# Designs tried in a protein design run: peptides against a protein of PDB entry 4N7V. Part 128

Target 1, 222 residues: chain A of PDB entry 4N7V
Amino acid sequence: TLRSITSPLVAHRLKPIRQKTKKAVVSILDSEEVCVELVKEYASQEYVKEVLQISSDGNTITIYYPNGGRGFPLADRPPSPTDNISRYSFDNLPEKYWRKYQYASRFVQLVRSKSPKITYFTRYAKCILMENSPGADFEVWFYDGVKIHKTEDFIQVIEKTGKSYTLKSESEVNSLKEEIKMYMDHANEGHRICLALESIISEEERKTRSAPFFPIIIGRKP

## One batch from the design tools (peptide; made by RFdiffusion4, then SolubleMPNN)

Design b2_p22_3_s3 (from b2_p22_3, 11 letters changed)
Fold by OpenDDE base, seed 1:
Structure b2_p22_3_s3 (fold): chain B 222 residues (1-222), chain A 22 residues (1-22)
Amino acid sequence: as target 1 above (222 residues)
Amino acid sequence: EEKPLKLPESILEKIKKFLESL
């Protein structure tokens, strides 16, 4: 099943973006829908031959072939759907489209990992909890130039000198120089606070069922 | 219209590589 390969993509709260490659263009629209345009070149002109338009919750996929399958010239936005459209639920998507959906999903997940959900300014750093899940990325930009990037898989440290290294185990973290441990301690505290705030805010958002509370900014740069 | 999101080049490269595999 498609579900065994990927989960439905989640594009809520993501800003519009358009990324072109040789074979495809992927977009997040203002509507938070995700479009995959399949591109072919004829006589040095690029044409959109197929479009997958995926709902913001990933559960509905609309597929259409612009201009009766002849293709539509590539533009700055996806071509509008025509009458020759097919609509599928996530669980009913034909297998021939699974790879394209997987691409859209991975793209969205990458965008989410760079999309601030909570920005928290401390005395020493700008802390950012991202939108990706599970295990949202957490970035700490210290005002003195140190950067810490936490993911589910690793911690990356960039020192004032520009020296960069990756930590993949607790033992490596424990072996850090004391000066770096101070930054790590601050980063961890900021992370804890952001996670706590995310939980509280999400609960209030659920109760009110109004406009989204995220992204949120807490504090200001000193 | 909201300003388009700017992604780091490292992320863009990962996306490109994946798209090229389609």
Scores: peptide ipSAE 0.035, ipTM 0.701, DockQ to the pose 0.020
Fold by OpenDDE base, seed 2:
Structure b2_p22_3_s3 (fold): chain B 222 residues (1-222), chain A 22 residues (1-22)
Amino acid sequence: as target 1 above (222 residues)
Amino acid sequence: EEKPLKLPESILEKIKKFLESL
C-alpha cells in the first residue's frame, strides 16, 4: 500500500514555494495545496503534461492532464484543471502515481524542516523549532556566532572559527570539549522549552478550534 | 498572499536531486 511507504503529507502553515527541475515543478500554493507538475520539453518550450494536486492534509489527490494530454506551456503557477480530472483518496491512489506522491511528500518534509514553528530568543541565542515530524529539526543561532543544528539523525556544530562537524552518536557528543558542551547544554535547554511550549500551545489550539497559533515568536533579540 | 519561502541552497540542492530522480 501507499501507506506502507509514506504517510499523507502535511502542508499546513507552509508558505508558498515553487521549485523547478528539468522533469518537474513542485509547488506549495497559497491554499497550502501541493502541486507536482510533470514537465516535457518540445521545440525548446517546456509543457506541463500532468498535474498532481494534493490537498493540504495529503488525503485528496486530484490528477489532470492539461489540454487533453497535449500539455500546457509552463508558467509561474500550475495550469488550471481541465476536462480530464480524476480525484482519489490517499488510500485509493493508483500505484502508478505513488512515486510522484512520495516525491511531493519528501519535498514537503524538507520544506517543513526549514519552516519555523517556534522561534525562541534566549539571552545567548535564537532558538528555532521547525515544522517537520517526527523529531522536528531544532536550530540554535548563538549571538557570538556559534551554531547548532539538531535533526533526528545528527547534530551539526559550527564553531566561532567556522569549523564545522557532525555528531551522530551520544559518544561523540560526550567527547566534546567543555567549552562546546556549554553551548550544547544551552541548546538542549532551549530545545526542551520549545517542545514543552509546542505541546501546550497545540493543546490550546485543539481546544479552541480557532485560527492556527503557529508560527509563534517568543521573546526578542537582546 | 504570503511571501514565498526562502530555502537555503543546501536544501534546494537536495530537492533538485530528489526531483530529478522522477
Scores: peptide ipSAE 0.087, ipTM 0.748, DockQ to the pose 0.021
Fold by OpenDDE base, seed 5:
Structure b2_p22_3_s3 (fold): chain B 222 residues (1-222), chain A 22 residues (1-22)
Amino acid sequence: as target 1 above (222 residues)
Amino acid sequence: EEKPLKLPESILEKIKKFLESL
């Protein structure tokens, strides 16, 4: 099943973006829907032959073939759906579209990993919890030039000198210089706080069912 | 038949620049 290889994409709170590649254009729209436009070139003109329009929650996929399958000239936005569109739920998406959905999902996940959900200014650093899940990326930009980037898989450290290295195990973290451990401790504390705030804010959003509270900024640069 | 779509590594930098411009 599609669900066995990916979860429904989540594009909520993402800013609009349009990224062209050789074979496709992927977009997050103002509506937070995600579009994959399949592009073909003919007579030095690019045409959109197929569009997958995915809802912001990833659960609904609308597929259409512009201009009766003849294609529509590539523009600055996806062509509008016409007649003879197909609409699928995530679990009913035909297998022939799974790779295209996965592409959209990977794109969205990448965008999410670079989209601030919580920005928290401490005395020493700008901390940013990103939108991706599970295990949201967490970046710490110390005002003195040190940078720490935490992901589910690794921790990247950039020292004041510009020296950069990646840590992939607890043993490597424990082997850090004492001075770097101080930065790591601060980063971890900021991370803990951001996660706690995320939980609290998300719960309040659920209760009130109001407009989204995220992204949020806590504090300000000193 | 259609070749599988791949996410180029260069997209990361483009996304960063995009987000920074907002």
Scores: peptide ipSAE 0.029, ipTM 0.638, DockQ to the pose 0.021
Fold by OpenDDE base, seed 3:
Structure b2_p22_3_s3 (fold): chain B 222 residues (1-222), chain A 22 residues (1-22)
Amino acid sequence: as target 1 above (222 residues)
Amino acid sequence: EEKPLKLPESILEKIKKFLESL
């Protein structure tokens, strides 16, 4: 099943973006829907032959073939759906479209990994918890130039000199020099606080059913 | 199972640049 290889994409709170590749254009719209336009070239003109429009929660996929399948000239936005529209739920999406959905999902996940959900200014650093899940990326930008980037898979450290290295195990983290450990300790504390705030704020969002509280900024740069 | 499409590194860089401009 599609669910066995990916979860529904989540594009909530993401800013609009349009990115072109050789064979496709992927977009996040103002509506937070995600569009994959499949592109073919004829006589040096690019045409959109197929569009997947995915809801912001990833659960609904609308598929259409512009201009009766003849294609519509590539423009600055997806062509509007007109006729011959198919609508699927995530679990009922035909297998022939799974790769295209996965492309959209990976794109969205990458965008989420760079989209601030919580920005927290400490005395020493700007801490940023990102939108991606599970295991949201966490970045710490120390005011003195040190940077720490935590992901589910690794921790990247960039020192003041620009020297960078990646830590992939707890043993490597524990073997850090004392100076770097101080930065790591601060980063970890900021991370803990951001996760705690995320939990509290998310619960309040659920209770109030109001407009999204995220993204949120806590504190100010000193 | 069918393998997912991979995003080109060029797209990753464009995304990064876009998000940095926000």
Scores: peptide ipSAE 0.027, ipTM 0.622, DockQ to the pose 0.021

Design b2_p22_3_s4 (from b2_p22_3, 11 letters changed)
Fold by OpenDDE base, seed 4:
Structure b2_p22_3_s4 (fold): chain B 222 residues (1-222), chain A 22 residues (1-22)
Amino acid sequence: as target 1 above (222 residues)
Amino acid sequence: EETPLELPESILEKIEKFLASL
């Protein structure tokens, strides 16, 4: 099933973006919908032959073939749906579209990994918890120039000297110089706080059924 | 299929630059 290889994409709170590749254009719209435009070149002109429009919650996929399948000239936005529209739920999406959905999902996940959900200023650093899930990216920008970037898979450290390295195991983290461990400790504390706040705020958001509380900024840069 | 499964590395940089400009 599609669900066995990916979860429904979540584009809520993401800013509009349009990214062109050779074969596709992927967009997050103002509506927070995600569009994948499949592009083909003909006579030195690019045409959109197929569009997947995915709802912000990833659960509805609208597929259409612009201009009766003849294609529509590539523009600055997806072509409008025409009469030949197929609508699918996530779980009913035909397998032939799974790869395209995965592409959209990966794009959204990447954008989410760079989209601040919580910004927290400490005495020493700007901490940023990102929108991606599970295991949201967490970046710490120390005011002295040290940077720590935590992902689900690794921790990247950029030292004051510009020396950069990636840690992929706890043993590597434990082998860090004491000076770097201090930064890591602070980063971890900031991360813990952001996660705690995310949990609390998300629960209140759920209870109130209100407009999104995120993104939020906590504290001020010293 | 014509659609890549993975985003090119160049896209990551573009996304980062775009998001940083907001």
Scores: peptide ipSAE 0.026, ipTM 0.647, DockQ to the pose 0.022
Fold by OpenDDE base, seed 5:
Order: structure tokens, then sequence, then C-alpha cells
Structure b2_p22_3_s4 (fold): chain B 222 residues (1-222), chain A 22 residues (1-22)
């Protein structure tokens, strides 16, 4: 099943972006829908031959073939669906489209990992919890130039000297220099606070059924 | 025709620059 290889993508709260590659253009629209345009070149002109338009919650996939499958010239936005539109639920998506959906999902997840959900200014750093899930990325930009990037899989440290290294285990974290441990402790505290705030705010958002509360900014740079 | 499943670092950089410009 498609679920065995990916979950429905979630594009909520993401800003519009359009990224061209050699074979495809992927976009997040103002509507928070995600479009994958499959591109072919003919006579030095690029044409969109197929479009997958995925709902913001990832559960609905609309597929169409511009200009009766002849293709539509590549433009600054996806071509509008006109004729021969197929609509699928996530669970009913034909297997031939799974790789294209997975591409869209990976793109969205990458964008989410770089999209601030909570920005928290401490005395020493700008802390940012990102939109990706599970295990959202967490970045700490210390005002003195130290940087810490936490992911589900690793912690990257960039020291004042520009020296960069990656930690993949707790033992490596415990082996850090005392000076770096101080930065890590601060980063961990900022992370804890952001996660706590995310939980509280998300619960209030659920209760009120209002406009999205995220992204939020807490505090100000000193 | 298969769609690439990997996002190269060049795309990541473009995304980061884009997001920073917003």
Amino acid sequence: as target 1 above (222 residues)
Amino acid sequence: EETPLELPESILEKIEKFLASL
C-alpha cells in the first residue's frame, strides 16, 4: 500500500514555493496544495505533460494531463485542470503514481524542516522549532556565533571557529568539551520549552477551531 | 519516466534562501 512507504503529506502553514528540477516542477501553492508537474522537453521548449495536485492534508490527489496529453508550455505556475481529470483518495491512488506522490511528500517534509513553527528568543540564542514531524528539527543560533541543529537522527554543532561536527549518540554528546556542553544544555532547555509551548498552543488551537496560531514568535533578540 | 526521489543539496540551499527571504 502507499501507506507502507509514506504517510499523507501535510502542507498546512507552508509558504508558497516553486522548485524546478530536470524532470519535474514541484510547488506549494497559496492554497497550500502541492503540485507536481512532470516536464518534457520538445524542440528546446519545456512542456508539462502530467500534473499531480495534492490537497494540503495529502488525502486527495487530482491528476490531469494538460492539453489532452500533448502538454502545456511550462510557465510560472501549474496549468489549470480542464479535461480528463482523475481524483483519488490517498488509499485509492494507483501504484503508478506512488513515486510521484512520494517525491511530493519528501519535498514537503524538507520544506517543513526549514519552516519555523515556534521562534523563541532567549538571553543567549534564537531558538527555532520547525514544522516537520515526527521529531521536528530544532535550531539554536547563539548570538556569539555558535550554532546547534537538532534532528531526530543527529545533532550538528558549529563552533565559533567554524569547526563543524555531528553527534549521533548520547555517548558522543557526553564526550563534548565542557564549553560546548553549556551550549547544549541551553539548547536542550530551549527545545523543552518550545515543545511544551507547541503542545499547549496546539491544544488551544484545537479547542477554538480558529485560524492557525502558528507560526509564533516568543521574546525578542536582546 | 521516473520522478527523482532525492532532493539534491542545491535544492535545499534554494529552499533555505527562499524561506529566509520571506
Scores: peptide ipSAE 0.026, ipTM 0.647, DockQ to the pose 0.022
Fold by OpenDDE base, seed 2:
Structure b2_p22_3_s4 (fold): chain B 222 residues (1-222), chain A 22 residues (1-22)
Amino acid sequence: as target 1 above (222 residues)
Amino acid sequence: EETPLELPESILEKIEKFLASL
């Protein structure tokens, strides 16, 4: 099943973006829908031959072939659906489209990992919890120039000197110099606070059914 | 500050590599 290789993508709260590659253009629209345009070149002109339009919650996929499959010239936005439109649920998506959906999902995951959900200013740093899940990215920008980037897979440290290294195990974290451990301790505390705030705010958002509460900013730069 | 509109090259490379595998 498609569900065995990916979950439905979640594009809520993401800013519009358009990323062109040789074979495709992927977009997050103002509507927070995700479009994958499959591109073919003919006579030095690029044409969109197929479009997958995915709902913001990832559960509905609309597929169409511009100009009856003749293609539409590549533009600054996806072509409007005209003829040959098919609509599928996530669980009923034909297998031939699974790789394209997986691409859209991966793109959204990457965008989410760079989309601030909570910005928290401490006495010493700007902390940012990102939108991606599970295990949201967490960045700490210390005002003295130290940077820490936490992901589910690694921790990257950039020291004042510009020296950069990546930690992938607890043993490596424990082997840090004492001065770096102080930054790590502060980063971990900021992370804990952001996760706690996310939980509380998400629960209130669920209860109120109002406009999205995220992204939020807590405090201000000193 | 990195934004979705200012994705780092490392992210773009991952996207492109994934697309190339389709």
Scores: peptide ipSAE 0.057, ipTM 0.726, DockQ to the pose 0.020
Fold by OpenDDE base, seed 3:
Structure b2_p22_3_s4 (fold): chain B 222 residues (1-222), chain A 22 residues (1-22)
Amino acid sequence: as target 1 above (222 residues)
Amino acid sequence: EETPLELPESILEKIEKFLASL
C-alpha cells in the first residue's frame, strides 16, 4: 500500500512556493494545497501534461490532464482543473501515481524542515524549531557565529572558523571539546524550551479552534 | 516520463532563499 511507503503529506501553515525542475514543477499554493505539474517539452515550448493536486492534509488527490491531454503551456501557476478530473483518497490512489505523490511528500517535508514553527531568542542565540515531523529540525544560530543544527539523524556543528562536522552518536557528542559542549548545552536547553512551548501552544490552539497560533516568535535579539 | 525521486540540490538553496525573503 502507499501507506506502507509514506504517510499523507502535511502542508498546513506552509508559505506558497513554486519550484521548477526539468521534468516537473512542484508548488505549494495559497490554499496550502500541493501541486505537481508534469512537464514535457515540444518545439522548444514547455507544456504541462498532467497535474496532481494534493489537499493540505494529504488525504485527497485530484488528478487532471490539461487540454484533453494535449498539454497546457507552462505558466507561473498550475493550470486550472477543467474536464476529465479524477479524485482519489490517499488509500485509493492508483499505484502509477505513488512515485509522484512521494515526490510531493519529500518536497513538503523538506520545506517543513526549513519552515520556522517556533523562534526563540536567548541571550546568546536565535533558536528555531521547524515544522517537520517526526523529530522536528532544531537550529541554533549563536550571535558569535557558531551554528548547531539538530535533526532526528544527526547534529551538525559549524564553529566560528567555519569548520563544520557532523555527530551521529552519543559517543561523538561526549568527545566534543569543552568549549563546544557549552554551545551544545545551550542548544539543548533551547530545544527543551521550544518543545515545551510547542506542547502548551498546540493544546491551547486545540481548545480555542481559532486561527493558527504558529508560527510564533518569543523574545527579541539583544 | 517519471518525476525524479530525488530533489535537486539546487532546490534546497532556492527554498532557503525563498523562505528567508518572506
Scores: peptide ipSAE 0.026, ipTM 0.645, DockQ to the pose 0.022

Design b2_p22_4_s1 (from b2_p22_4, 7 letters changed)
Fold by OpenDDE base, seed 1:
Structure b2_p22_4_s1 (fold): chain B 222 residues (1-222), chain A 22 residues (1-22)
Amino acid sequence: as target 1 above (222 residues)
Amino acid sequence: MVKTKHELEEEKLKELEEETFE
């Protein structure tokens, strides 16, 4: 099943973006829908042959073939769905489209990992909890130039000199120089606070069912 | 050498494309 290889993508709260590769253009629209345009080149002109338009919650996939499958010239936005339109639910998506959906999903996950959900300014750093889940990325930009990036898989440290290294275990973290440990301690505290705030705010958001509270900014840069 | 955010994104996107369309 499609569910065995990916979950429905979640594009809520993501800003519009359009990224082109050799074979495809993937977009997040103003509507928070996600579009994958399959691109072919003929006579030095790029054409969109197929479009997958995925709802913001990932549960509905609209597939269409512009210009009766002949293709539509690549533009700055997806072509309008006018010809050969099919609509599927996530669980009813034909297997031939699974890889394309997975592409969209992974792209959205990447965008989410770079999309601020909570920005928290401390005395020493700008802390950012990202939108991806589970295990949201967490970035700390210290005002003195040190940077720490935490992911589910690793911690990246960038020192003032620009030297960077990756930590993949607690042992490596514990072996850090004392001065770096201080930055790590601060980063961890900021992370804890952001996670706590996320929980509290999310609960209130659930109760009120109002407009989204996120993204949110806490504090000011000194 | 530290890769830029843009470079990291492009590389990941390229990898995703290769996995999807090859």
Scores: peptide ipSAE 0.049, ipTM 0.720, DockQ to the pose 0.502
Fold by OpenDDE base, seed 2:
Structure b2_p22_4_s1 (fold): chain B 222 residues (1-222), chain A 22 residues (1-22)
Amino acid sequence: as target 1 above (222 residues)
Amino acid sequence: MVKTKHELEEEKLKELEEETFE
């Protein structure tokens, strides 16, 4: 099943973006829908041959072939749907489209990992909890130049000198120099606070059913 | 030189494209 390889993408709260590669253009629209345009080049002109338009919650996929399958010249936005439109739910999406959906999903997840959900200013750093899940990325930008990036898989440290390294185990974290441990301790505290606030705010969102509270900024740069 | 956020995203997107379509 498609669920065995990916979950429905979630594009809520993401800012519009349009990113072109060699074979595709992927967009997050103002509507928070996600479009994958499959691009082919012919006679030095790029054409959109197929479009997957995915709802913001990832559950509805609309597929169409511009200009009756002949393709439509690549433009600054996805072409409008044609007469031959297929609409699928996530669970009934034909297998031939699974890879393309996965591409969209991975892109959205990437964007989410770079989209601030909570920005928290401490005395020493700007802390940012990102939108991706599970295990949201957490970045700490210390005002003195040190940077820490935490993901579900690793911790990246950039020291004042520009020296960069990645930690993948607790043992490596424990082997850090004392000076770096101080930064890590602060980062961890900021992370804890952001996670706690996320939980509280999310619960309030659920209760009120109001407009999204995120993204949120807490504190100010000193 | 540290790559910009945009550059990092482009590289990752290219990787995703290769994984998906190749």
Scores: peptide ipSAE 0.114, ipTM 0.750, DockQ to the pose 0.363
Fold by OpenDDE base, seed 3:
Structure b2_p22_4_s1 (fold): chain B 222 residues (1-222), chain A 22 residues (1-22)
Amino acid sequence: as target 1 above (222 residues)
Amino acid sequence: MVKTKHELEEEKLKELEEETFE
């Protein structure tokens, strides 16, 4: 099943973006829908041969082939749907489209990992909890130039000198120099606070069923 | 903000494309 390789993508609260690669152009629209344009090159001109338009909650996929399948010249936005449109639910998506959906999903996840959900200013740093899940990325920008980036898989440290390194285990974290541990301790505290606030705010958001509370900014930059 | 970050990580997108379409 498609669910065995990916979950429905979630593009809520994401800002519009258009990113081109060799084989595709992926866009997040103002509507928070996601479009994958499959690109082919003919005589040095790029054409959009196929478009997957995915709803913001990832559950509905609309597929169309521009210009009756002949392709439409690549432009600054996806081509408009034609009369030959197929609509699928996530669970009914034909297997031939699964990889393309997965590509969209991974792209959205990447965007989410770079999209602030909670920004928290402390005495020493700007802390940012991102939108991706599970295990949202967490970045700490210390005002003195130190940066810590936590992901589900690793912790990246950038020191004042610009020296950077990646930590992948607790043992490596425990072996850090005392000076760096102080930054890590602060980062961890900020992370804990952001997670706690996310939980509380999300619960209130659920109760009120109002407009989204996120993204939010807590505190002020000194 | 997000767009700039993604542009800076174009190699990651290429990797995702390769993983998906190869």
Scores: peptide ipSAE 0.105, ipTM 0.757, DockQ to the pose 0.252
Fold by OpenDDE base, seed 5:
Structure b2_p22_4_s1 (fold): chain B 222 residues (1-222), chain A 22 residues (1-22)
Amino acid sequence: as target 1 above (222 residues)
Amino acid sequence: MVKTKHELEEEKLKELEEETFE
């Protein structure tokens, strides 16, 4: 099943973006829907031959073929759906579209990993908790030039000198020089605070059922 | 050499494209 290889994509709170590759254009729309446009070249012109439009919660997929499959000239936005529209739920999506859905999903996840959910300014750094899940990325930009990027899989450190390295285990973290450990400690504290705030704010958001509270900025740059 | 955020995103996007369409 599709569910066994990916979960429904989540595009809520993501800013609109349009990214072209060689064979496709993927977009997050103002509506937070996600579109994958399959592109073909003919006579030095690019045409959209197929469109997958996925709802913001990933559960509904609308597929259409512009101009009866002849294609529509590539533009600055996806072509509008025509009469020949197929709509599927996530669990009923034909297998032939699974790879394309997965592409959209992974793209959205990438965008989420770069989309601030909580920005927290400390005395020493700008901390950012991202939208991706599980294990949201966490970036710390120290004002003195040190950078720390935490993911579910690793921690990347960029020192003042520009020296960069990746830590993939607790042993490696424990082997850090004392100077870097201080930055790591601060980063970890900022991370803890952001996670705590996320929990509290999310709970309040659930209770009020109002407009989204995120993204949020806490503090200001000194 | 330290990769920029933009470079990392482009590489990941390319990887996704290759996985999907190749």
Scores: peptide ipSAE 0.127, ipTM 0.748, DockQ to the pose 0.465

